# Peptides against a protein of PDB entry 7UQJ: the designs that were tried, part 189

Target 1, 160 residues: chain A of PDB entry 7UQJ
Amino acid sequence: PELYQNFNITPPRGVLFHGPPGTGKTLMARALAASCSSDERKITFFMRKGADILSKWVGEAERQLRLLFEEAKKHQPSIIFFDEIDGLAPVRSSKQEQIHASIVSTLLALMDGMDNRGQVIVIGATNRPDAVDPALRRPGRFDREFYFPLPDVKARFKIL

## One batch from the design tools (peptide; made by RFdiffusion4, then SolubleMPNN)

Design b2_p20_3_s3 (from b2_p20_3, 9 letters changed)
Fold by OpenDDE base, seed 1:
Structure b2_p20_3_s3 (fold): chain B 160 residues (1-160), chain C 160 residues (1-160), chain D 160 residues (1-160), chain A 20 residues (1-20)
Amino acid sequence: as target 1 above (160 residues)
Amino acid sequence: as target 1 above (160 residues)
Amino acid sequence: as target 1 above (160 residues)
Amino acid sequence: EERDRELERLGIPRLERVLP
């Protein structure tokens, strides 16, 4: 959000945080939400786990995504954070295709339906960016990607 | 900056990051500085600790603040980050008043002297927003406050 | 924890985060605590500043360290984060040796006494890894080091 | 590439991709 307008860049509909587990993706998303909220202007943060959307809402996952985006729109300015988004929108593999295809399609439609003037930001976090459906990583969706490296044990030693 | 531009809000002269220790205030400021810098548009990031300005520059703290703001103005677009700003500008308590009063007065004057069209953003970080002189938290100074919560599971759900 | 469990690596007794001020050491420690905490598995995060342990607990610093490790053990899984650990365990300089030597000795003993099967992780953060007593940086103590670079001004520009 | 590898080594969140 604040990253894109200082540069006259159209705020992305989505930002993808990716990198190994425990690299601070979820925390950075929370910190961004907190750091964008003032006393006068509270940003509403919504957090969902990709796997939780699938498992807790069997058959209702699409509706839950719609409701989430509607709530986020109602409570603008807002951030929707999808933790483990690769659990929600895996690259289409043959055996789980139908349920995932509909959820991915719904998420794509919801991201495509966001007016660029809306104060809703979507952040996805994953350990496996290549396991996220490439359709989500296109312009107007998760079109900004941030890598959170493991400080490699060997690289940690070269920098000290 | 961009949160404010999205909303046609005059970019605040200052942003206060506050919240418990290790909630990401300093990292967020650095991430924002990093995030606001492109290959074409380099944001210069200046970092000072409030306590360091007092202790390292005994009697020169006012001059160091002036020089810092001049350097930031010279290297626009720029971010000035004051870590532990409550150490620089504590709420006036009776016994240390003179040295702190002059530094606070200088910081107030420097923030008031920033042209709203300048590409200089001031970020203050504190664990104790109530220990920051209320004069710094007024409109045209640190007039935007961002709370960095402890990521307690319960607090995470109230803030998000 | 999750970083180490994902790699079948025995969780280190201690992890040293080092790098310039405001590179995200404290935030990463909290991020790790946060990312490793689920609703089912809450990680308790303990934070202490090295200088605060010395200054607030004159003569009781050893006892406070023992109590901290006991509390962390009682509230497993847990993270103990020492911010500015170079303030707690500086490299032995001649004039302050006795008070520091006893505290360092206590911290060494507490880290050595941690059963590898305990779900207690110790994270130390410093701006000066070479100012941390080398005895703390040995195997079985802070045996994993993580450098937090200054996002170099030029590197900041490629990342955003 | 060397700088990106250095940033990777460093644990700094890097922007990997900006799509137009």
Scores: peptide ipSAE 0.030, ipTM 0.310, DockQ to the pose 0.066; fails the geometry check
Fold by OpenDDE base, seed 5:
Structure b2_p20_3_s3 (fold): chain B 160 residues (1-160), chain C 160 residues (1-160), chain D 160 residues (1-160), chain A 20 residues (1-20)
Amino acid sequence: as target 1 above (160 residues)
Amino acid sequence: as target 1 above (160 residues)
Amino acid sequence: as target 1 above (160 residues)
Amino acid sequence: EERDRELERLGIPRLERVLP
C-alpha cells in the first residue's frame, strides 16, 4: 500500500502485532487505519477475530476469508485486521487441526495472491506470536512484526 | 481505593467498558491499572477472557472465578479485568444457558460479596453491552459504563 | 514527511494530539513512529516533555530545542514528540511568561524553518489544547489536531 | 538497544522483525 510504497518500501502484505494483552494492538491498528484515511482517500477497515472466524462460520470460514479479501480489494485502500490471529491456527487439537490447517492454508493463499500493488494491508494481532503458524510469518505474508510492550507505570503516567 | 476516595466517589465494584472492537478497552484497563500503580502501591492486574473461563474450565468455571476473586483480594489493591465479558453469558443456547446462568450467578454473588472497602475493581469489557446479562449491569455490580467510541475517522483525517 | 506526501498531502509540520489524560496520545505518537520505521528506513523518535524542557534546562531550553530539531534533521526521517506541550507555554505567570514566550518563539521559529520536504514530523500532545499558545496552532505549525476522546469523562472519573 | 529499552519503558511498539 501507499503507506509503505511512499517510503520506497515494498509494502508488507502482512504486519504482525504481538505483545501482552491490552498493549494496544487493536487500538493501534484502528489508529493506523484512521491516520491513513483522509476525506479524499478513505481507508476501509475490516476487522475479524480469529476465534470468531472459526466459531461463527463453521464450514464456511474459508469462504468468509475469500469474501473478506475480495471486499477489502473492492474497497481499497483497505486494512484487514485479524484480532487474535492465533485463534485461526490453534496448535494441538486433531479435528480442529484439520479445519484450522485448511483455514490457515486459505489465508496463506489469499496473502500470497495479493499483488504488491494492492492497496490492502493485513494486520494480525496476537498475544502469542509463537502460536501463529510459522507459515504465516514468512516473507510476503506477516513479514513485519511489531512488539507491543507493556507500558511501564511511568510511561502510562506520561500518556495521562 | 484512594483514587475514588479522593473524588469522594463510592468506588464502583464493577465498570463496564463497551464499544466497537479495538477501541482500546483492554488497553485502557491496563492503563488505568498502571496509572493507579506506584512504587509504594502496586496494583495487581488480573485478566481473564469470558470465553476462556467457559472453554478452558468446563465444570470448574465457578471455582476458578472464586479463586480469582480470592487472589485479587489477597493482592489488593487489584483490578480484575474480564475481557469479552459477554462470553460468560451468551444468550441463546439451552445447555450452555444453564452453565452460563450458573457462572453468571457466581459472578453476581462474588460482585455482591465485595465489600465497598475492598480495593478490588472489576472491569468488564465487551463489544456488545446488550449481550451482557442485565443482572450484571445493576447497582453494586457493573453499575458504571464507559463507551469507547471508534476514533472518528474524520478526527484522524485532519492529521493527514 | 513521506507518510503524508505519499498520500498527496502536504505533510503537516506539526500535529496536535489533544484529549483528556490517558486517552493514548503518547502511545499513539510512539506507535505511529514504530509503524513507520523499518529495517531499511528507521524513523528516529525524539521525545521531550514540555515541563521537562523548562525545568531541566533552565536558561538553555531554547538551545536544547534547537539541538533537538537539528538532531531530528540529522536523523530524518524523524518524529519529535512533545508530551505535555502546554507545559512549554503556561498562560499566566509573568516571569515565567517571558521565558515561556521566548521558548515558544523559538519553537515557532523552528517549526516555521522546517521545509515541507523535511522528513521531520512534530507531534504535540496536550490535555489542554486551549492552554497551547494559539500561535503554535496556526498553519505550518500544529495545523492538524486530533481529539482523543475519553471513554466518557464521567466514565474515567468513575474508574478513577 | 538503549532506544529499544526506552521504547519498551514507554510502552511503545517496536519493530521486532522484518523478513526479507
Scores: peptide ipSAE 0.065, ipTM 0.382, DockQ to the pose 0.078; fails the geometry check
Fold by OpenDDE base, seed 4:
Order: structure tokens, then sequence, then C-alpha cells
Structure b2_p20_3_s3 (fold): chain B 160 residues (1-160), chain C 160 residues (1-160), chain D 160 residues (1-160), chain A 20 residues (1-20)
């Protein structure tokens, strides 16, 4: 939030980190949270996994998302980091599709409901940007995307 | 600097990055330097090693520190990154203890003498935060600390 | 190692990571150690600093290097990461030159003595590749070099 | 372009998209 306010850029409601596993997405999110916190202004860093939202919060995922955003707003400036946000994507099973659709819809609404003046940034990380609901990747949501390239697979192959 | 100005936070005079070796402390400092410079506003990044201050600047370390801070102030917004700042800690040899004490005292005075309105941030990196003089870790000096955990080998596996 | 076996490429005995300080050399080495370990196959990661080999192991550096390589072989697949491998380079003082020459000679012999079938990779990191003994940079030793450029200050500035 | 490729080779995050 403050990072973006500081740049006189409308803080994106969300930033998508995408790239192959291991490219430093989670590290960068933590690093951003760290770099944004001061003695006078501690950034609160919230971290959740997309798969955990589906599996651990069965029947309460929407409520837990709301509580997460409320807590982030209460402790602003804040970063909410969703690791493996593609884990919120529908799995091809019909009953799970409705649950996934409701959770994604709730996340969309929460991101849309963030005041642009709020010091809450949502960072999503995924290895599969195409598995993230395109609705999340629209303006006012995850409207900035950062590709974390593999260090050239050839460079890894040269090392490994 | 811009990061902190942008946050409407009094830029800490110093930020301590601590954590196991290879957790990305130096990378983060450079990333912060990078993230704070725009096409219009280049951040000047100064880097020194704590051990180099003791070894290369024998008898001139205090002067070189003063010159470094003056140059950083001249080229503000600036980041001064002290890698291995624990290398300024006293080695248990009596003659070196006086030299170390003088250098640390000079660094303390330079950090205390930074105008809170100055666009100079000092970042110290260490693998041993307890080897950093506690006087450097006080308010108005390295008053912000960021722990760089070892990304769990598994978390890096998920990253790579 | 596994990446190399999977590619039927002879694992390099050594890989040199070089580039400006804070380009992520140590982070990459740890990330490689991480990316090569699975739940079934843990990579053992050994880390030493070149300067520590000289300073902490006075009179036993050669023995400690041998023990390190033996331990790495015992716990294979393994990565031995030498941070600041340029710290093994001779300092211009005559008595230290003989000690440095013996340590470097031992390291050369240990790298040469690694069976190409061994799942031990040595990674050296340096900010000064030209300060690394050219003998270490020959085929069968650090025969692969990876330049870690400064992340364009601008590219990180786009993130923050 | 070469710099961007080199950055890509290093796994340095690149800003790919800014949505209005």
Amino acid sequence: as target 1 above (160 residues)
Amino acid sequence: as target 1 above (160 residues)
Amino acid sequence: as target 1 above (160 residues)
Amino acid sequence: EERDRELERLGIPRLERVLP
C-alpha cells in the first residue's frame, strides 16, 4: 500500500506474482512486507495458501476470507499474501465448482471493496497464471503482474 | 528513502537485515535500492563490507565512513548498505578493540547525525545480529530489523 | 545433481557464481540445494566462507576441507557452497601466500578427486571472479560459470 | 531486450502486465 502510495501510483488492490515454482515469489512477498515495515509503521504480513483456504476452511472459507481482510484492514498497513492462489481455481468436480465459485466470488468482492486509500495490498502467487480466474486479473484486483522467470532452465541445467 | 517517504514514515536511519547466510539480505538491499529509484529519481546505492572497513581502512576508517555518509547525502536519495556489519564488532584483541570502538563510535555518531528528513537509508546486513553492537540497534539507528529466514528447503523446492 | 542425472549430463564438479554483491548467488545456491531435494531425496547443503577457511582453520584448513568433502560425499546428493571463494585467493603478504597456496592446492586436489559419478556439486560464489585462482576455473573444477547481473535497478523498481 | 533476457535468466521478477 504505502509502497504504491509512495510512488503516487494508485495502489493496486492486488499484485500477481507468477512464474515457475521456486522463482522467489513467496520470498519476494515476504521481502516486500519486510521492506515496507518501519519502527513507527509495522506492516502486518498475512499469509494464506489457496489450497488451505479450500481444504482447511470447508464451509467457512468465505467467512475466513472476510475475517482476514478485516484483520488486515485493522492492522494496516498490511500485506495479504495468497500463496498458490491458483489453488482457489475450480477442480473439475461439480460440487467443488460451486464452493470454488463462491470463494472466488467472495475474494473478488473483498478486493473490490477495498478502499483505494486503504493500506492493504493483496499479493497472489501462482505457478499457473492461466489457472487463476481471469476475473481476479482485472483492473482494481490483481491488476499488476510480475513474472518470476525460471533462471534459464539451461542455466539450471548448466548448474545442475 | 522513497519507500519510507512514500509511506509517510520517518525513514529509519537504519534497517538491520539479519538471518542465516544466503537468505537474500544483500539481494533485498539492492532490490530496495532498485525499487526506490525511478527513471526520474535514481537512488544511489553505496555498498561496504564491515570487514573491509576494518581491514582496508586501517587508520582512515572513521574518515572513510564520514566521506561515505557525505557522498550518500550528496547523492540522495541514497542507500548505504553495510554487508556483514557484524564485522565491525570488536575482535577480542586489545589493540584492535580500540580501533573497533572508534569505528563503531563514528558510525553511531554518523547515524545519529543524519537528519530525519534526509533521504539516506542505512541498511546493515548480518548473519549474527547478536554480534552487532547493541548500541547500533537502538532507536534512531538500526531501529528496524528484518529477519530473513532460511526459506525452508521445501519452500525453495516449491519455488524452484 | 538429480537435474544432471536426469539430463544424462556429467554433473560439473564445480560451478562458479559470480557477479556484483547482492545478486543472489548465495540465495541461488541454497535454492538449487532446495530444488534438488525432494521429500524422498534430501540434498545436503554445506556452506563455508572462503575467508573463514583462512581465518578459523589456521593450520587445519586443508584437513577441514578434506573432512568437508568426505562429509558431503557421505551425505550425497550434496552441495558444497563456498561463499566468497575469492577469500581463498592469496593476499599480497608472503607468509600468507604459502598458506593460501596450500589451501587452494588442497581444494584443487579435492575437486579433481571427486568422482564424476558422485552426487556432490561444489558451488563457489564470488564478487570478483578474477580474484579466484585461474586454476580453479579449469575443466573438471569450476568449469561452469554463471553471471549474476545486478537485477536492473529499474526492474526491481517496477515491483516496488 | 538482452538485459531483460539476462534478468529473466536470473529469475528476477519482471513486470509483465499493468492493467489500467
Scores: peptide ipSAE 0.052, ipTM 0.265, DockQ to the pose 0.060

Design b2_p20_3_s3 (from b2_p20_3, 9 letters changed)
Fold by OpenDDE base, seed 3:
Structure b2_p20_3_s3 (fold): chain B 160 residues (1-160), chain C 160 residues (1-160), chain D 160 residues (1-160), chain A 20 residues (1-20)
Amino acid sequence: as target 1 above (160 residues)
Amino acid sequence: as target 1 above (160 residues)
Amino acid sequence: as target 1 above (160 residues)
Amino acid sequence: EERDRELERLGIPRLERVLP
């Protein structure tokens, strides 16, 4: 809460963390949630994986997104972290997946419907920012993007 | 253990994570320990700070290193993470610190004495790879190095 | 910048990141510095280790703290990150170390002297919040605490 | 709760409530 207020930055409705896998995007989102909570003002951190929303909630993903945003609003100040958001919100240009298009549309509507006064921040993390629907990257949504560079590719390959 | 075995990579006895402070070296080491641990095969993660070994165990640092490696071997598969390993194993060229030279020698011997079949991985993290004794960076020790670049100031600024 | 403004939280002069080592506290602080900077409004990130200030600047630690806060104020908006702040500001109950008591007193005065309008945030990171002088954890100083839990073993898997 | 237990199991801190 406080750091962003200090900087007089209109709180992004959405922040996109992008970069290669395991560059600390998810950790960062979590630690942001942590770093914004005080003893007096706990931030509620909600985390979902994009692929998990699709896989676990076939036909109910839209409802689950609504419920998530409602719960986040109820427990504000809140952070909603979508890990692997490219799995939730693939680029619409793939004709075949009407289901994905509807989920993306719901997420867009939820992001747009967040009143600017809501103490809810949405963080999306992806390894593939170009796989995220450009509509989500527009102003008023994930309008701030954050590149998590690989610790040099060699570093990861040898750790794995 | 399995991850490194699966890659047919002779499990590096040692992996050096280097890069500017707060690039996620310690996090990565921890995340690796986690990532290699299944419900069936828990990896035991041992963590020590180089400076803490020197400060807490004055005159017993060598014994504590031996005990750490023995415990790691007993609880294999294991990861030993040395945070700030440059604090434990400074470059030997500083004549004055016989104590440091002996600790480095013990660590070298422990790394060399890890039978190639041991499911023990040693990860050293440092902000100053050039402050790490070159003997530790030789084959059979920390023979794999991983640069954790600063997320460019801009990249970090986007993330938080 | 944006997250904290949204939360309508009076920008803490100080934020304490606490939790087990390698939970991403330093990464988070750096990420915070980053997320708060736009192309138009760069946040200057200052980082110091608590132990390094003591070890490198014996007898000058107080002066170095003053210079750090002055530089941060000059380059505001700024974040001052103290890694291992428990090394800089140990609990005063150890009577013997007048030097530590004076450094803590200087840090307290610098934290208290930050005009509420200053675009300077101080982040302290520690693995041992109970080792931090309780005076630093009072309102107007590190009055916001952020627990960085160990990603339990499985949870680190999802971060990678 | 289950996901947080799974996250706990998965050692992602249940940053449920970032406990201040």
Scores: peptide ipSAE 0.000, ipTM 0.346, DockQ to the pose 0.065; fails the geometry check

Design b2_p20_3_s4 (from b2_p20_3, 9 letters changed)
Fold by OpenDDE base, seed 4:
Structure b2_p20_3_s4 (fold): chain B 160 residues (1-160), chain C 160 residues (1-160), chain D 160 residues (1-160), chain A 20 residues (1-20)
Amino acid sequence: as target 1 above (160 residues)
Amino acid sequence: as target 1 above (160 residues)
Amino acid sequence: as target 1 above (160 residues)
Amino acid sequence: SERDRELEALGIPRLERVLP
């Protein structure tokens, strides 16, 4: 009946999955992407790991982020999943190298530049939502957050 | 063994996924099975629906459960997923026919008989954990529970 | 209207989600209801399970279906999600009780009676599209089908 | 719900939507 009430929610440009490590954030993101794909509407799922963007794309991270968003836009409907996004978008106040600030600024601009008519969803997963730049958690970006509680630490081990 | 050995944790005999219908319990179980499969380590995923075991295997449900556990053991590493397990293992105190009591007793024995060295994980999904026989929720059986809240329709809206 | 206009596709009166059990059909339907809601456009999500309509609404199933469609129309834009629709609308050729034939006929009439200008989408989920009355799968009803494959190990690779 | 409280009491945390 009433259980699925009228939730007035702006289509999120971004969703933040947060919670302790191995709470199924990555799994849920993949499961959502899989669930969102249909025969007529194949969702293109793009996965990037925050640390991989920094380590593998040194000096090209900003370009690779732009290309990722462009490719996601080209292959709409699309999901961009950033696993360990705290590695990609650390808090600006952290004395992390100027490189991180540029990447975060690029990601902010890409999130802001998503046309509201686009069918691109961004999912960020983190174990530490407090370690994610607060600018990413603002309206029009990752303005939705899902806490993935520790399944009892025992339960976590029992699923793997 | 080895994957759990690295964590010094007794491999779970069973995990109960519970929460409102369409919270992704079944999807999570499948996504877990998929995530745990590698090229080197294919996980065999067995799925049964509780009501189907009762309706399709009338008079053979106990045998089919035994065969399912044997086949899962033969194809290790394995996941046995019971969707709507409240249909398979209703509370014993329910005036449901003697057939249900026998099936529950068989499932209890199979859960208890799982060698701790086996790579068989049992996942039960239910919309009503209170409708599952409490004996199944004891240590060594479904001793870990995951609540799948309704993604608040807001939260659903924020994932899509 | 406009959201489907961007896809150059006549807004389906109905969409059939089909695939093996636990492929995320229910989660997807819920997620889609979610994605389609914005701050400006709250989607009302109605969920019914096929078996529940038969079992809980014995003798009132037709009336409850009419009320459901009326309420969905009143709360536009709306999604009506039928989980396990093969339980609600089994193939008419099955010697299933006269009750099922009446319910299917009512659902057909309601699907046909949806004003093309209405913002009501019907989603049916089934594990067995072949068990759904073919009359429901005709143009103007569930004329779009989405196969939810098992996240086979291959689907894991395509989502990555 | 009472059930949610029981789950919380069992240390099964609820997926909470954290609003910023």
Scores: peptide ipSAE 0.000, ipTM 0.276, DockQ to the pose 0.082
Fold by OpenDDE base, seed 3:
Structure b2_p20_3_s4 (fold): chain B 160 residues (1-160), chain C 160 residues (1-160), chain D 160 residues (1-160), chain A 20 residues (1-20)
Amino acid sequence: as target 1 above (160 residues)
Amino acid sequence: as target 1 above (160 residues)
Amino acid sequence: as target 1 above (160 residues)
Amino acid sequence: SERDRELEALGIPRLERVLP
């Protein structure tokens, strides 16, 4: 509740940040974490890369996802940020189907198992929202999508 | 000595940059490298990710760390930047204990073996300073810690 | 042709972005993708990490590179961005020679096989241009190199 | 829209989709 009050948003279980790399998705996920952290309430920020979960946790990816969600729940208010979530949850129709299917199914179950009364936000960042399994983009999962446009080159040259 | 004079700091063996991802830890580590490089003295910058050292160097991680420190010493003045150092040196009490313990022990020994007279700075970046083995955070190792706060959302909206 | 007209550059087959991590290489690659995308012409942006291609595609890396270039060619105008390309195409003289040699040879062949008449740009980002196989830095491959300097610390403190 | 172009120029993330 309170994290969502601080976000001034109806409690999404998941937010999908999509847009080009370097558009500040990770930066915004972190800015949201900071803006919602007061001196009195530190938000615990969990970051994982989708590709790292698949490659580093081969055979334990499901367990590590469960542990991640459990830790996030224990350390409420918390944010789970999945960078490159399309690497974790590719569209099931892509021929690397079986190993990804179990991990995706686990992530779906974990997101579905989040009580909206908890102060855990899941932010997925992707460059390819269409490469994310559509099941993750359903209500109660990544049900809000933010597009991160590229800053104009001119605007960036003012920032760089 | 001279690198530390350029840093205008008493020579730390290691600096821990901690704070949220996208707060510019990597960027600052590189800015420090650049600010300490004059036209006359190029700083050699070595970057490794903690998680890559564990996953890519399974069985050779210790040797690769030694080689990294030797190369950094050969190419003085130099900076070794460990991104995601919590992936390399997790708290020993986490059940992935044995493989991590040897790598952490090697990193500790390498940091302890750095003569303060050398122009090698080790910068560790982490999102979780408390997930870094406390042995790495002792004097003569990562003995300086810089917190990278998130820029205020308002400040970021000026920068974006 | 038209993508290169939008870039206002003589058609490189490949552009090497080199410079310190966190200097915005990925960000610029994406800004280039956006600046060249009009409402009428969406640029398809393909991102791969060099280290991920080696680690995730062990035994299929060559095939996956071929598929990537074929997809990029099908979805012209397109950008292939290789982040950490030194992880994919390390200098052949480094003792991890054989597995890297085939992948590098495949990437060389794919870049050489790109007709300059196509609207496919390959951008490699590296922190170590000297760690990239010199064969990739030849004319017709990564034949343009952009150095991404660190923003001056003072400039960065204005941006942070 | 012109506003979308301004937002894109500023790199301000926009909400594209809210699922009920």
Scores: peptide ipSAE 0.038, ipTM 0.214, DockQ to the pose 0.057
Fold by OpenDDE base, seed 1:
Structure b2_p20_3_s4 (fold): chain B 160 residues (1-160), chain C 160 residues (1-160), chain D 160 residues (1-160), chain A 20 residues (1-20)
Amino acid sequence: as target 1 above (160 residues)
Amino acid sequence: as target 1 above (160 residues)
Amino acid sequence: as target 1 above (160 residues)
Amino acid sequence: SERDRELEALGIPRLERVLP
């Protein structure tokens, strides 16, 4: 609840951060975790990179996703941040390997299985929203999308 | 034309951003794209990571490069940003695999084939300019290089 | 010596920067290098990514590590920064490939072989300190750890 | 708006889509 008030959003299960790399998606997800963490209420931040789930856990990626969501639920309030989520859940194509299809299916089931009263937020970050399976972008999943525009050169020169 | 005026540069085909990682090369390439994009003239920004072209498209990397340049030309004004370009076009060594040699050859041909009157800019980013094939750093290719220095600690403490 | 005074630390051989990705570990390592570099005393900054050492130098990773430490010693005062060091030196498991075991062994030997009077600092950055071999986290190796927390949203809004 | 352009220029994330 308070976690979601700090986002100024009704509690989505999933938020998609999309926009060009280096626009601060990862940094924002993290700043959100920090701002929602008080001395009285620490938020546990889980981070995974989409490609790392596929590469490190060949044959166990589904189990690792389940464990991640269980740990997030156990340590709530929590944020699960998937960086480069297009690597984890690419758009279903006729050429998509069965392994990717099963991982996507597992992630869908895990997002659908979240109790909206729970204090687990999922943030996906991608540079390619169109490369993320549209099934993940449906209501009750990544149903909010934030575009991260590029800073103007002038704005950046003020930051430098 | 205006794109190049905003860069304060005569229209290079290719610009190399080099400097240490985390100096904001990717963020600058993007801020440039944003600053050159007006309501009247949207710039299409294509981003590829050098290592991803080799790893995802084993045997099709050349075709993917051709398609990328064709799409960039079709959607001009456009920017093609190659992040970690040293992964795509490493220096030719006697031990360099034929696969890398053919990808470099294709990228050279694509850069040489750009009409300078076209509105396609190629930006390469690397942490290791000396690891990029010198053939890419010749006139008509990546013929401008921008060094991204490290921010001074004092400057960084103002940014944080 | 002065390099270590600028860090306000007794000269560790190795410093582990850990914390979530995009918290500025790489940028901090670099800002430290810049702040310790004067007009009279330039610090040479060597950067390697853990996964790149394994992927680019299959069978030569050990030799490349040795060469890196030799070059750092030759160009002292110097900093060796390993980004994503958990990719280079994962925790020893019963399933760990011999290749990773030998690379870890070489890195351990190189860190142990550093002369404490030398002006070579090793900085490792990871998002997963628990995925780094505990042998690297012993005294005389990465014996100092700095946690990089997420900036508060309020702090980030001041930086933007 | 001019404000939205300033926010975009600062790289502040913009909400693009909310699904019901």
Scores: peptide ipSAE 0.008, ipTM 0.254, DockQ to the pose 0.062

Design b2_p20_3_s4 (from b2_p20_3, 9 letters changed)
Fold by OpenDDE base, seed 5:
Structure b2_p20_3_s4 (fold): chain B 160 residues (1-160), chain C 160 residues (1-160), chain D 160 residues (1-160), chain A 20 residues (1-20)
Amino acid sequence: as target 1 above (160 residues)
Amino acid sequence: as target 1 above (160 residues)
Amino acid sequence: as target 1 above (160 residues)
Amino acid sequence: SERDRELEALGIPRLERVLP
């Protein structure tokens, strides 16, 4: 509730941060976690990389996702941050496409299964929003999107 | 000169941005590039990942680094940003240690070979400064280090 | 208008970024400037430090502030960023209190004198919002405040 | 926008809110 109120997010919603590399998506996710934390109300921040889900968790990715969501629920209020969530995208191999489909399916189920009263927020960050499975971008999942533009290289930062 | 003056960097210096993941190292590098760019003086920003240097440039990494520095000099004023520069670190295999040593040796030579009058700045970003070869952290290379701390959770985003 | 729309700031409004050191206030101000800049609409970013206004501009601080606002108006759309704006706060000396009062009075007048149609935004950053003169925090001045919390260094960033 | 109010409630500066 309050965490979601601070996010002005109706539970259970994921937030997609998208934009070019180095636009502060990960920094913002941390800053958000931080802002919602107080001495009395510490927010637990969980971080995963999409590429790590595919590469480091080969054969256990679904189980690790389940454990992540369970731990996040246990340590609520909490934020789950998936950095480079487009890294769930298959490398152009049929085997990785199947693994991807299974992992994405598990993530969908976990997001859909979030208790509306839960104080767990999911943030996904990507440089390629179009490389994120459209099913993850539906209502009740990553249904809020924030674009992080490049700081324009042409912006005349005159330090006078 | 001016670019280095704006960075308060005496040429030819690399800058190491280090700190935990998502502390805005990459964002800062881009913001710096942007801040030093004007209508009259566009800064060219080159980005590489340390892991990409090892993985995507297999057998040509040294050549690609040379080309990168040549292009940066050609398009000066310029910034070369190495994201995840610790990704040059060998995976604990003797073969990767040799490849790493060769690539690092090439990068050292390229940094040492930068013209003191050149308008090329090198920024390295890492989550693991101790995983960066100490030779890269010597004077004339990445001799300036900026720590990007985790922002700490206690503080409320009160939009007052 | 559009710049203020992007900030959702009704002119002539200053924005106060406050929060502990290293929370990315300065980074955010730069990222904001850059995000609002386009090829067609370049934003000019001016930066000053509060401590520099008192120390480097001794005897000319008011004049330098006037020139800064004039230049910002001339190069609109523009952002004036005062980093460490609490550095305008007097050190506990009666002489610095008078200098502070005069500089703050000048800044108040300059902010109040901004044309409602002008495309000049003022951002102040501070680690000590309570050390900022309350008069600066009134409507039409720094009337929007954004807290940048430290993301807790103790936030259990379990990379599970 | 509703999203702008939401992020305002978050303390996220709106300029990073290039909401598509």
Scores: peptide ipSAE 0.000, ipTM 0.337, DockQ to the pose 0.045; fails the geometry check

